# Designs tried in a protein design run: peptides against a protein of PDB entry 5ONS. Part 57

Target 1, 181 residues: chain A of PDB entry 5ONS
Amino acid sequence: MFKKFDEKENVSNCIQLKTSVIKGIKNQLIEQFPGIEPWLNQIMPKKDPVKIVRCHEHIEILTVNGELLFFRQREGPFYPTLRLLHKYPFILPHQQVDKGAIKFVLSGANIMCPGLTSPGAKLYPAAVDTIVAIMAEGKQHALCVGVMKMSAEDIEKVNKGIGIENIHYLNDGLWHMKTYK

## One batch from the design tools (peptide; made by RFdiffusion4, then SolubleMPNN)

Design b2_p15_4_s2 (from b2_p15_4, 8 letters changed)
Fold by OpenDDE base, seed 5:
Structure b2_p15_4_s2 (fold): chain B 181 residues (1-181), chain A 15 residues (1-15)
Amino acid sequence: as target 1 above (181 residues)
Amino acid sequence: MAELIERALALTEAA
């Protein structure tokens, strides 16, 4: 989603959200990520304005105090940014890729099944379309946010093709935004 | 912030 994304070229505008809209978004976030509920007031304090950075290709980034928290495309599901995920790693279920897959993930490549089934990888139960945090063998922090394109069961069974779609990864265009006020 | 950047760079370099 952000492989060729650049803040200067791809951001259209930034809007401050009304209270009612914020409430709706918070409810949606809790629905998508139930574990976030106790932390939501810390992540999105009531006293702080919530903004949406509107980008090209119908990308929207939810921000508070300049921090990029979540993003979505075409009013689809929200994804946490890696920066938020690093602070709250429990927001997403995890999958772990082997060492060899790291360089490909960091180039924006989708995660192929062998990178999830090989020694050093850890594949946890997950259904198709589940948004997941991609962990790396030997590393503490997520390097990617992805979406399961096959169930964990099918990844193990078929072990061929795209297991997880790469949505957001370290050093992509979203990562390099850092903040937006 | 600096730590996060360093973390990302470390991953990139190790890859």
Scores: peptide ipSAE 0.100, ipTM 0.750, DockQ to the pose 0.049
Fold by OpenDDE base, seed 1:
Structure b2_p15_4_s2 (fold): chain B 181 residues (1-181), chain A 15 residues (1-15)
Amino acid sequence: as target 1 above (181 residues)
Amino acid sequence: MAELIERALALTEAA
């Protein structure tokens, strides 16, 4: 989603949200990520304005005090930014790729099944279309936010093709955006 | 924030 993203070229505008819209978004976030509920007042304090940065290709980024929190495309599901996920790693279920897959993930490549079934990888139960944090063998922090294109069961069974779609990864355009005030 | 950037760079170097 952000492989060729640049703030100067791909941001269209920024709007401040009304309280009713913010409440709706908070409810959606809790539905998508139940574990975030106890932390949501810390992440999005009631006193702080919430903004949407509108980008090309129907991408929207939710921000508070300049920090990039979540993003979505075409009014689909929200994804946490890696910067938020690093602070709250429990927001998403995890999957772990082996060492060999790291360089490909960091180039924006989708995650192939063998990188999730090989020694050093860890594949946990997850349904297709689940948003997941991609961990790397031997590393503490997520390197990617992805979407299961196959269930964990099917990844193990078929063990070929795209297991997880790469949505947002370290050093992509969203990562380099850092803040937006 | 600086720490997060350093972590990202470390991952790319180790890959």
Scores: peptide ipSAE 0.055, ipTM 0.725, DockQ to the pose 0.049
Fold by OpenDDE base, seed 2:
Structure b2_p15_4_s2 (fold): chain B 181 residues (1-181), chain A 15 residues (1-15)
Amino acid sequence: as target 1 above (181 residues)
Amino acid sequence: MAELIERALALTEAA
């Protein structure tokens, strides 16, 4: 989603949201990520304005105090940014790729099944279309936010093709935005 | 912010 993304070229505008819209978004976030509920007032304090950065390709980024929190495309599901996920790693279920897969993930490549079933990888139960944090063998912090294209069960059984779609990864265009006020 | 950048760099260098 952000492989060729650049803030200067791909941001269209920024809008401040009304209170009612913010409440709706918070409810959506809790529905998608139940574990975030106790932390949501810390992540999105009531006193702080919430903004949407509108980008090309129908991408929207939710921000508070300049911090990039969540993003979505074409009013689809919200994804946490890696920056938020690093603070709250429990927001998403995890999958772990082996060491050999790291360089490919960081180039924006989709995660192939063998990278999730090989020694050094850890594959946890997850259904198709689940948004997941991609962890790396020997690393503490997520390197990617992805979407399961196969269930964990099918990844193990089929063990070929794309297991997880790469949505957002370290050092992509979204990562380089850092903040937006 | 610096810490996050270091995390990213560490991952890329190890790849």
Scores: peptide ipSAE 0.069, ipTM 0.724, DockQ to the pose 0.050
Fold by OpenDDE base, seed 3:
Structure b2_p15_4_s2 (fold): chain B 181 residues (1-181), chain A 15 residues (1-15)
Amino acid sequence: as target 1 above (181 residues)
Amino acid sequence: MAELIERALALTEAA
């Protein structure tokens, strides 16, 4: 989603949200990520304005105090940014790729099934369309946010093709944006 | 967030 993204070229404008809209978004976030509820007042304090950065290709980034928190495309589900996920790693269920897959993930490639079933990888139960944090063998912090294109069960059975779609990864255009106010 | 940048760099260097 952000392989060729540049803040100067791809950001259209920034809008401050009304209180009613913020309430709706918070409810959506709790529905998508139930574990975030106890932390939401810390992530999005009531005293702080919430903004949406509107980008090309129908991408919207939710921000508080310049911090990039979540993003979505074409009014689809919200994804946490890697910067938020590093602070709150429990927001998403995890999947782990082997060491050999790391360089491909960091180039923006989708995660193929063998990279999730090999020694050094860890595949946890997850349904199709689940948003997941991609962990790397031997590393503590997520390197990618992805979406399950196959269930964990099917990944193990078929073990061929795209298991997880790469949505956001370390050193992509969103990562380099850092902040926006 | 200099620490996060260093983490990203460490991952890319090791890849």
Scores: peptide ipSAE 0.102, ipTM 0.748, DockQ to the pose 0.048

Design b2_p15_4_s3 (from b2_p15_4, 7 letters changed)
Fold by OpenDDE base, seed 3:
Structure b2_p15_4_s3 (fold): chain B 181 residues (1-181), chain A 15 residues (1-15)
Amino acid sequence: as target 1 above (181 residues)
Amino acid sequence: MQELIELALELTEKA
């Protein structure tokens, strides 16, 4: 989603949200990520304005005090930014790729099944379309936010093709945006 | 925390 993204070229505008809209978004976030509920007042304090940075290709980035928190495309599901996920790693279920897959993930490549079933990888139960944090063997922080294109069960059984779609990865255009005020 | 994240990035790029 952000492989060729540049803040200077791909941001259209920024809007401040009304309180009623913010309440709706918070409810959506709790529905998607039930574990976030106790932390939501810390992540999005009531006293702080919430903004949406509108980008090309129907991308919207939710921000508070310039911090990039979540993003979505075409009013689809919200994804946490890696920066938020590093602060709250429990927001998403995890999958772990082996060391050999790291460089490909960091190039924006989708995660192939063998990278999730090989020694050094860890595959946890997850259904198709689940948004997941991609961890890596020997690394503490998530490298990528992805979406399961196969169930964990099918990844293990079939063990070929795209297991997880790469949505947002470390060092992509969104990562380099860092903040937006 | 930002410094730790940047460190993680550096270590990841070397993998």
Scores: peptide ipSAE 0.051, ipTM 0.706, DockQ to the pose 0.053
Fold by OpenDDE base, seed 1:
Structure b2_p15_4_s3 (fold): chain B 181 residues (1-181), chain A 15 residues (1-15)
Amino acid sequence: as target 1 above (181 residues)
Amino acid sequence: MQELIELALELTEKA
């Protein structure tokens, strides 16, 4: 989603959200990520304005005090930014790729099944379309936010093709934005 | 590869 993304070229504008819209978004976030509920007031304090950075390709980035929190495309599901996920790693279920897959993930490539079934990988139960944090063998912090293209069960059985779609990864265009006010 | 990850993590801590 952000492989060729550049703030100067791909950001259109930034708008401040009304209270009613913010409430709707918070409810959606809790529905998508139940574990975030106790932390949501800390992540999005009521006193702080919430903004959306509108980008090309119908991408929207949710921000509070310049911090990039979540993003979505075409009003689909919200994804946490890696920067937020690093602070709250429990927001997403995890999958772990082997050491050999790391360089490909960081190039924006989708995660192939063998990178999830090898001895250095850890594959946890997850259904198709589940948003997941991609961990790496020997690393503490998530390298990527992805979406399951196959169930964990099918990844193990078929062990061929794209297991997880790469949505957002370290050092992509979104990562380099850092903050936006 | 590892250097790239470490750099990214450093940037996260500074943000």
Scores: peptide ipSAE 0.048, ipTM 0.695, DockQ to the pose 0.042
Fold by OpenDDE base, seed 5:
Structure b2_p15_4_s3 (fold): chain B 181 residues (1-181), chain A 15 residues (1-15)
Amino acid sequence: as target 1 above (181 residues)
Amino acid sequence: MQELIELALELTEKA
């Protein structure tokens, strides 16, 4: 989503959200990420305005005090940014890739099944379309936010093709954006 | 923390 993303070229505008819209978004976030509910007042304090940075390709980034929190495309599901996920790693269920897969993930490549089934990887139960944090062998912080394209069961059985789609990864265009006020 | 993450990324890319 952000492989060819540049803040200067791909950001269209920034809008401040109304209270009612913010409430709706918070409810949606709780629905998507139930474990985030106790933390929302810390992540999105009521005293702080919430903004949407509108980008090309129908990408929207939810921000508070310049911090990039979540993003979505075409009014689809919200994804946490890696920067938020690093602060609150429990927001997403995890999958772990092996050492060899790291460099490919960091190039924006989708995660192939062998990178999830090999020694050093850890594959946890997850259904298709689940948004997951991609961890890596020997690394503490998530390298990527992805979406399961196969169930964990099918990844193990088929062990071929794209297991997880790479949505947002370390050092992509969104990562480099860092903040936006 | 951000610097540490960036350092880890750099080391990973160099490997």
Scores: peptide ipSAE 0.051, ipTM 0.692, DockQ to the pose 0.045
Fold by OpenDDE base, seed 2:
Structure b2_p15_4_s3 (fold): chain B 181 residues (1-181), chain A 15 residues (1-15)
Amino acid sequence: as target 1 above (181 residues)
Amino acid sequence: MQELIELALELTEKA
């Protein structure tokens, strides 16, 4: 989603949200990520304005105090930014790729099944379409936010093709935004 | 934290 994304070229505008819209978004976030509920007032304090950074290709980034928190495309599901996920790693279920897959993930490549089933990888139960944090062998922080294109069970059984779609990865265009006010 | 993340990224890219 952000492989060729550039803040200077791909951001259209920034809108401050109304209270009612913020409430709706918070409810949606809790629905998508139930574990975030106790933390949401910390992540999105009531006193702080919430903004949407509107980008090309129908991408929207939710921000508070300049911090990039979540993003979505075409009003689909929200994804946490890696920066938020690094602070709250429990927001997403995890999958772990082996060392060999790291360079490909960081190039924006989708995650192939062998990188999730090989020694050094850890594959946890997850249904297709689940948004997941991609961890890597020997690394502390998530490398990528992805979407399961196959269930964990099918990844193990088939063990060929794309297991997880790469949505947002370290050092992509979204990562380089850092903050936006 | 940011510096640590950047360091981790750098090491990851070079690995």
Scores: peptide ipSAE 0.048, ipTM 0.695, DockQ to the pose 0.049

Design b2_p15_4_s4 (from b2_p15_4, 10 letters changed)
Fold by OpenDDE base, seed 1:
Structure b2_p15_4_s4 (fold): chain B 181 residues (1-181), chain A 15 residues (1-15)
Amino acid sequence: as target 1 above (181 residues)
Amino acid sequence: MQKLIEEALKKTEAL
């Protein structure tokens, strides 16, 4: 989603959200990520304005005090930014790729099944379309946010093709955006 | 592309 993303070229505008809209978004976030509920007031304090940065390709980034928190495309599901996920790693279920897959993930490539089934990888139960944090062998922090294109069960059985779609990865255009006020 | 990957890999050392 952000492989060729550049803040100067791809950001259109930024709008401040009304209270009612913020409430709706918070409810959606809790529905998507139940574990975030106790932390949501810390992540999005009531006293702080919430903004949406509108980008090309129908991408929207949710921000508070300049921090990029979540993003979505075409009013689909929200994804946490890696920066938020590093602070709250429990927001997403995890999958772990082997060491050999790291360089490909960081190039924006989708994650192939063998990178999830090989020694050094860890594949946890997850349904298709689940948003997941991609961990790497020997690393503490997520290097990618992805979407399961196959269930974990099918990844193990078929072990061929795209297992997880790469949505947002370390050092992509969104990562380099850092903050936006 | 190779240079970009190498740069990204350096960033992951702290992860």
Scores: peptide ipSAE 0.035, ipTM 0.687, DockQ to the pose 0.036
Fold by OpenDDE base, seed 2:
Structure b2_p15_4_s4 (fold): chain B 181 residues (1-181), chain A 15 residues (1-15)
Amino acid sequence: as target 1 above (181 residues)
Amino acid sequence: MQKLIEEALKKTEAL
C-alpha cells in the first residue's frame, strides 16, 4: 500500500474530525481490535483533536497529536501503523517469518507460505482476511502489517504461494512520514 | 532496490 508512497506527493489534505465522528471511529476500532479498548483513551485522549490525513488512492490516516495511529483504504478496515503497533504489540495477532524472509518483507514483498512454515518461523491459528502483525525470527518488534490470504491451516497444508499480503512494512512510505500535524 | 533493502535490514537490527 505504501511502497511508492511519498508524503509530499501523495497527501491531499488533513481534516480535523468532529466529536461524533471520533466516537464512531473509536467504536469501530474496538470492534476490530477488542484488546485495544482499555488503552484507547490513552492512545486517543478526549482532550486531543483527532485528524484524518487524506491521501491518494483513497488512503486515510488517523492521527492524534501528530502521531500516525491507524490507516485505511476505501473506508475498509483500519490497520494500525507499525509505530503504534510497536507501542501496543497486542493490537494484532502475530505471525512470525523466518530469518530468510525478512529481506523480502522489507522490500514490500508478500509473505510466501514457506517463510511461515520453515524452521525459525511461527505460524499461529488465523482465518483468511485477518489483519496480522508480522514478526521476525530473533526480533522483538513487528516489521510488517499484513493480511492473511490463506488460513493458517491452509498455509501449512498447501505451503505454496502467497500466505500473507504485505500491507505496511518497516521503511515504507508510511513509516517515513513519522509524524503529521 | 538493493540499497533500500540494506537500509531496511540495518533498521531491523534495532527491532
Scores: peptide ipSAE 0.035, ipTM 0.690, DockQ to the pose 0.036
Fold by OpenDDE base, seed 4:
Structure b2_p15_4_s4 (fold): chain B 181 residues (1-181), chain A 15 residues (1-15)
Amino acid sequence: as target 1 above (181 residues)
Amino acid sequence: MQKLIEEALKKTEAL
């Protein structure tokens, strides 16, 4: 999603959200990520304005105090940014790729099944379309936010093709954006 | 692109 993204070229505008819209978004976030509920007031304090940075290709980034928290495309589900996920790693279920897959993930490549079933990888139960944090063997922090394109069960059985779609990865265009005020 | 990957890899070592 952000492989060719540049803040200067791809941001259109920024809109401050109304209270009613913020409430709706918070409810959606809780529905998507139940574990975030106790932390949501810390992540999005009531006193702080919530903004959406609108970008090309129908990408929207949710921000509070310039911090990039979540993003979505075409009014789809919200994804946490890696920066938020590093602070709150429990927001997403995890999958772990082996060491060999790291360089490919960091190039924006989708995660192939063998990278999830090989020694050093850890594959946890997850349904298709689940948003997941991509961990790496020997690393503490997530390298990527992805979407399961196959269930964990099917990844194990089929063990070929795209297991997880790479949505946002370390050092991509969104990562480089850092903050937006 | 290779340089970007190398930079990212260095960052992952700190993660």
Scores: peptide ipSAE 0.029, ipTM 0.681, DockQ to the pose 0.038
Fold by OpenDDE base, seed 3:
Structure b2_p15_4_s4 (fold): chain B 181 residues (1-181), chain A 15 residues (1-15)
Amino acid sequence: as target 1 above (181 residues)
Amino acid sequence: MQKLIEEALKKTEAL
């Protein structure tokens, strides 16, 4: 989603959200990520305005105090940014790729099934379409936010094709945006 | 592209 993204070229405008809209978004976030509920007031304090950075290709980024928190495309599901996920790693269920897969993930490549079934990988139960944090062998912080294209069970059984779609990865255009006020 | 990947790999050392 952000492979060729640049803040100066791909950001259209920034709008401050009304209180009613913020409440709706918070409810959506809790529905998608139930574990975030106790932390949401810390992540999005009531005293702080919430903004949407509107980008090309129908991308929207939620920000508070300049921090990039979540993003979505069109009116699809919200994804946490890697920067938020590093602070709150429990927001998403995890999957782990082996060391050899790291370079491909960081190029924006989708994650193939063999990279999730190798000895250095860890595959946890997850349904298709689940948004997941991609971990790597020997690393503590997520390298990527992805979407399960197959269930964990099917990845193990079939072990061929795209297991997880790469949505946002370390050092992509969104990562380099860092902040926006 | 290769240079970008190499730069990204260096930054993952602290992850």
Scores: peptide ipSAE 0.034, ipTM 0.681, DockQ to the pose 0.035

Design b2_p15_5_s1 (from b2_p15_5, 7 letters changed)
Fold by OpenDDE base, seed 1:
Structure b2_p15_5_s1 (fold): chain B 181 residues (1-181), chain A 15 residues (1-15)
Amino acid sequence: as target 1 above (181 residues)
Amino acid sequence: SAAEAQAEALELFAQ
């Protein structure tokens, strides 16, 4: 989603959200990520304005005090930014790729099944279309936010083709954006 | 922390 994203070229505008809209978004976030509920007042304090940065290709980024929290495309599901996920790693279920897959993930490539089934990888139960945090063998922090294109069961059985779609990864355009005030 | 995350990212790029 952000492989060739540049803030200067791909951001259109920024709007401050009304209270009612913020409430709706918070409820949606809790529905998508139940584990975030106890932390949501810390992540999005009631006293702080919430903004949406509107980008090309129907991408929207949710921000509070310049911090990039979540993003979505075409009014689809929200994804946490890697920066938020690093602070709250429990927001998403995890999958782990082996060392060999790291370089490909960081190039923006989708995650192939063998990178999830090989020694050093860890594949946890997950349904197709689940948003997941991609961890790496021997590393503490997520390197990617992805979407399961197969179930974990099918990844193990088929063991070829795209297992997880790469949505947002370290060093992509969103990562480089850092803040937006 | 953000600093740790940045350091981790750099480490990932180094290998």
Scores: peptide ipSAE 0.027, ipTM 0.648, DockQ to the pose 0.049
Fold by OpenDDE base, seed 4:
Formats: sequence, C-alpha cells, structure tokens
Structure b2_p15_5_s1 (fold): chain B 181 residues (1-181), chain A 15 residues (1-15)
Amino acid sequence: as target 1 above (181 residues)
Amino acid sequence: SAAEAQAEALELFAQ
C-alpha cells in the first residue's frame, strides 16, 4: 500500500473530525481490536483533536497530535501503523516469519507460505482476511502489518503461494512519514 | 519505545 508512497506527493489534505465521527471510529476500532479498549483513552485522549490525513489511492490516516495511529483504504477496515503497533504489540494477532523471509518482507513482498511453516517461523491460528502483525525470528518488533490470504490451517496444508499480503512494512512510505501536524 | 523501534529497524536492515 505504501511502497511508492511519499508524503509530499501523495498527501492531499487533512481534516479535523467531528466529535460524533470520532465516537463512531472509536467504536469501530474496539470492534476490530477488542484488546485496545482499555488503552484507547491513552491512545486517543478526549482532549486531543482527531484528524484524518487524506492521501491518494483512497488512503486515509487517522492521527492524534501528529501521531499516525491507524490507516485504511477505500473505507475498508482500519490497520494500525507499525509505530502504534510497536507501542501496543497486542493490538493484532501475530505471525512470525523465518529469518530468510525478512529481507523480502522489507522489500514489500507478500509473505509466502514456506516462510510461515519453516523452522524459525511460527504460525498461529487465524482465519482468512485477518489483519496480523508480522514478527520475525529473533526480533522483538513487528516488521510488517499484513492480511491473511489463506487461513493458518490452509497455509500449513497447501504450503505454497501467498499466505499473507504485505500491507505496511518497516521503511515504507508510511514509516518514513513519522508524524503529520 | 520509539528509540527501541528505530534500533530494531536498523538491526533488521543490517541483517
């Protein structure tokens, strides 16, 4: 989603959200990520305005105090940014790729099934279309946010093709954006 | 922390 993304070229505008819209978004976030509820007041304090940075390709980034928290495309589900996920790693269920897959993930490549079933990888139960944090063997921080294109069960059975779609990864255009006021 | 995240990213790239 952000492989060719550049803040100067791809940001269109920024809007401040109404209170009612913010409430709706918070409810949606809790629905998508139930574990976030106790932390939501810390992540999105009531006293702080919430903004959406509108980008090309129908991408929207939810921000508070310039911090990039979540993003979505075409009014789809929200994804946490890696920067938020590093602070709150429990927001998403995890999958772990082996060391050999790291360089490919960091190039924006989708995660292939063998990188999730090999020694050093850890594949946890997850349904297709689940948004997941991609962890790496020997690393503590997520390197990617992805979407299961197959269930964990099917990844193990088939063990061929794209297991997880790469949505946002370390050092992509969103990562380099850092903040937006 | 943010500092730890940056350090981790650098470590990932160095590998």
Scores: peptide ipSAE 0.029, ipTM 0.641, DockQ to the pose 0.049
Fold by OpenDDE base, seed 3:
Structure b2_p15_5_s1 (fold): chain B 181 residues (1-181), chain A 15 residues (1-15)
Amino acid sequence: as target 1 above (181 residues)
Amino acid sequence: SAAEAQAEALELFAQ
């Protein structure tokens, strides 16, 4: 989603959201990520304005105090940014790729099934379309936010093709954006 | 946390 993204070229506008819209978004976030509920007031304090950065390709980025928190495309589900996920690693279920897959993930490649079934990988139960944090063997922080294109069960059985779609990864255009006020 | 994340990213890039 952000492989060729540049803040100067791909941001269209930034708007401050009304209270009613913010409440709706918070409810949606809790529905998508139940584990975030106890932390949501810390992530999005009531006293702080919430903004949407509108980008090309129908991408919207949710921000508070310049911090990039979540993003979505075409009014689909919200994804946490890697920067938020690093602070709150528990808000997504995890999948782990082996060391050999790291370089491909960081090039923006989708995660292939063999990279999730190898001895250095860890595959946890997850349904199709689940948003997941991609961890790496021997590393502490997530390197990617992805979407399950196959269930964990099917990844193990088929062990061929795209298991997880790469949505946002370390060193992509969103990562380099850092802040926006 | 931010500093650690940046350091981790750098280590990942070096592989």
Scores: peptide ipSAE 0.031, ipTM 0.659, DockQ to the pose 0.049
Fold by OpenDDE base, seed 5:
Structure b2_p15_5_s1 (fold): chain B 181 residues (1-181), chain A 15 residues (1-15)
Amino acid sequence: as target 1 above (181 residues)
Amino acid sequence: SAAEAQAEALELFAQ
């Protein structure tokens, strides 16, 4: 989603959200990520305005105090940014890729099944379309936010093709934004 | 922390 994204070229505008809209978004976030509920007031304090950075290709980034928290495309599901996920790693279920897969993920490549079934990988139960945090062998922080294109069970059985779609990864255009006020 | 995240990213990029 952000492989060729540049803040200077791909941001259209920024809007401050009304209270009612914020409440709706918070409810949606809790629905998508139940584990975030106790932390949502810390992540999105009531006193702080919530903004949406509107980008090309119908990308929207939810921000508070300049911090990029979540993003979505075409009013689809919200994804946490890696920066938020690093602070709250429990927001998403995890999958771990082996060391060999790291360079490919960081180039924006989808995660292939062998990178999830190898000895250095850890594959956890997850259904198709589940948004997941991609962890790396020997590392503490997620390197990617992805979507399961196959169930964990099918990844193990088939062990061929795209297991997880790469949505947002370290050093992509969203990562480089860092903040937006 | 942000510093830790950056350090981790650098480690990942070094591979």
Scores: peptide ipSAE 0.033, ipTM 0.663, DockQ to the pose 0.049

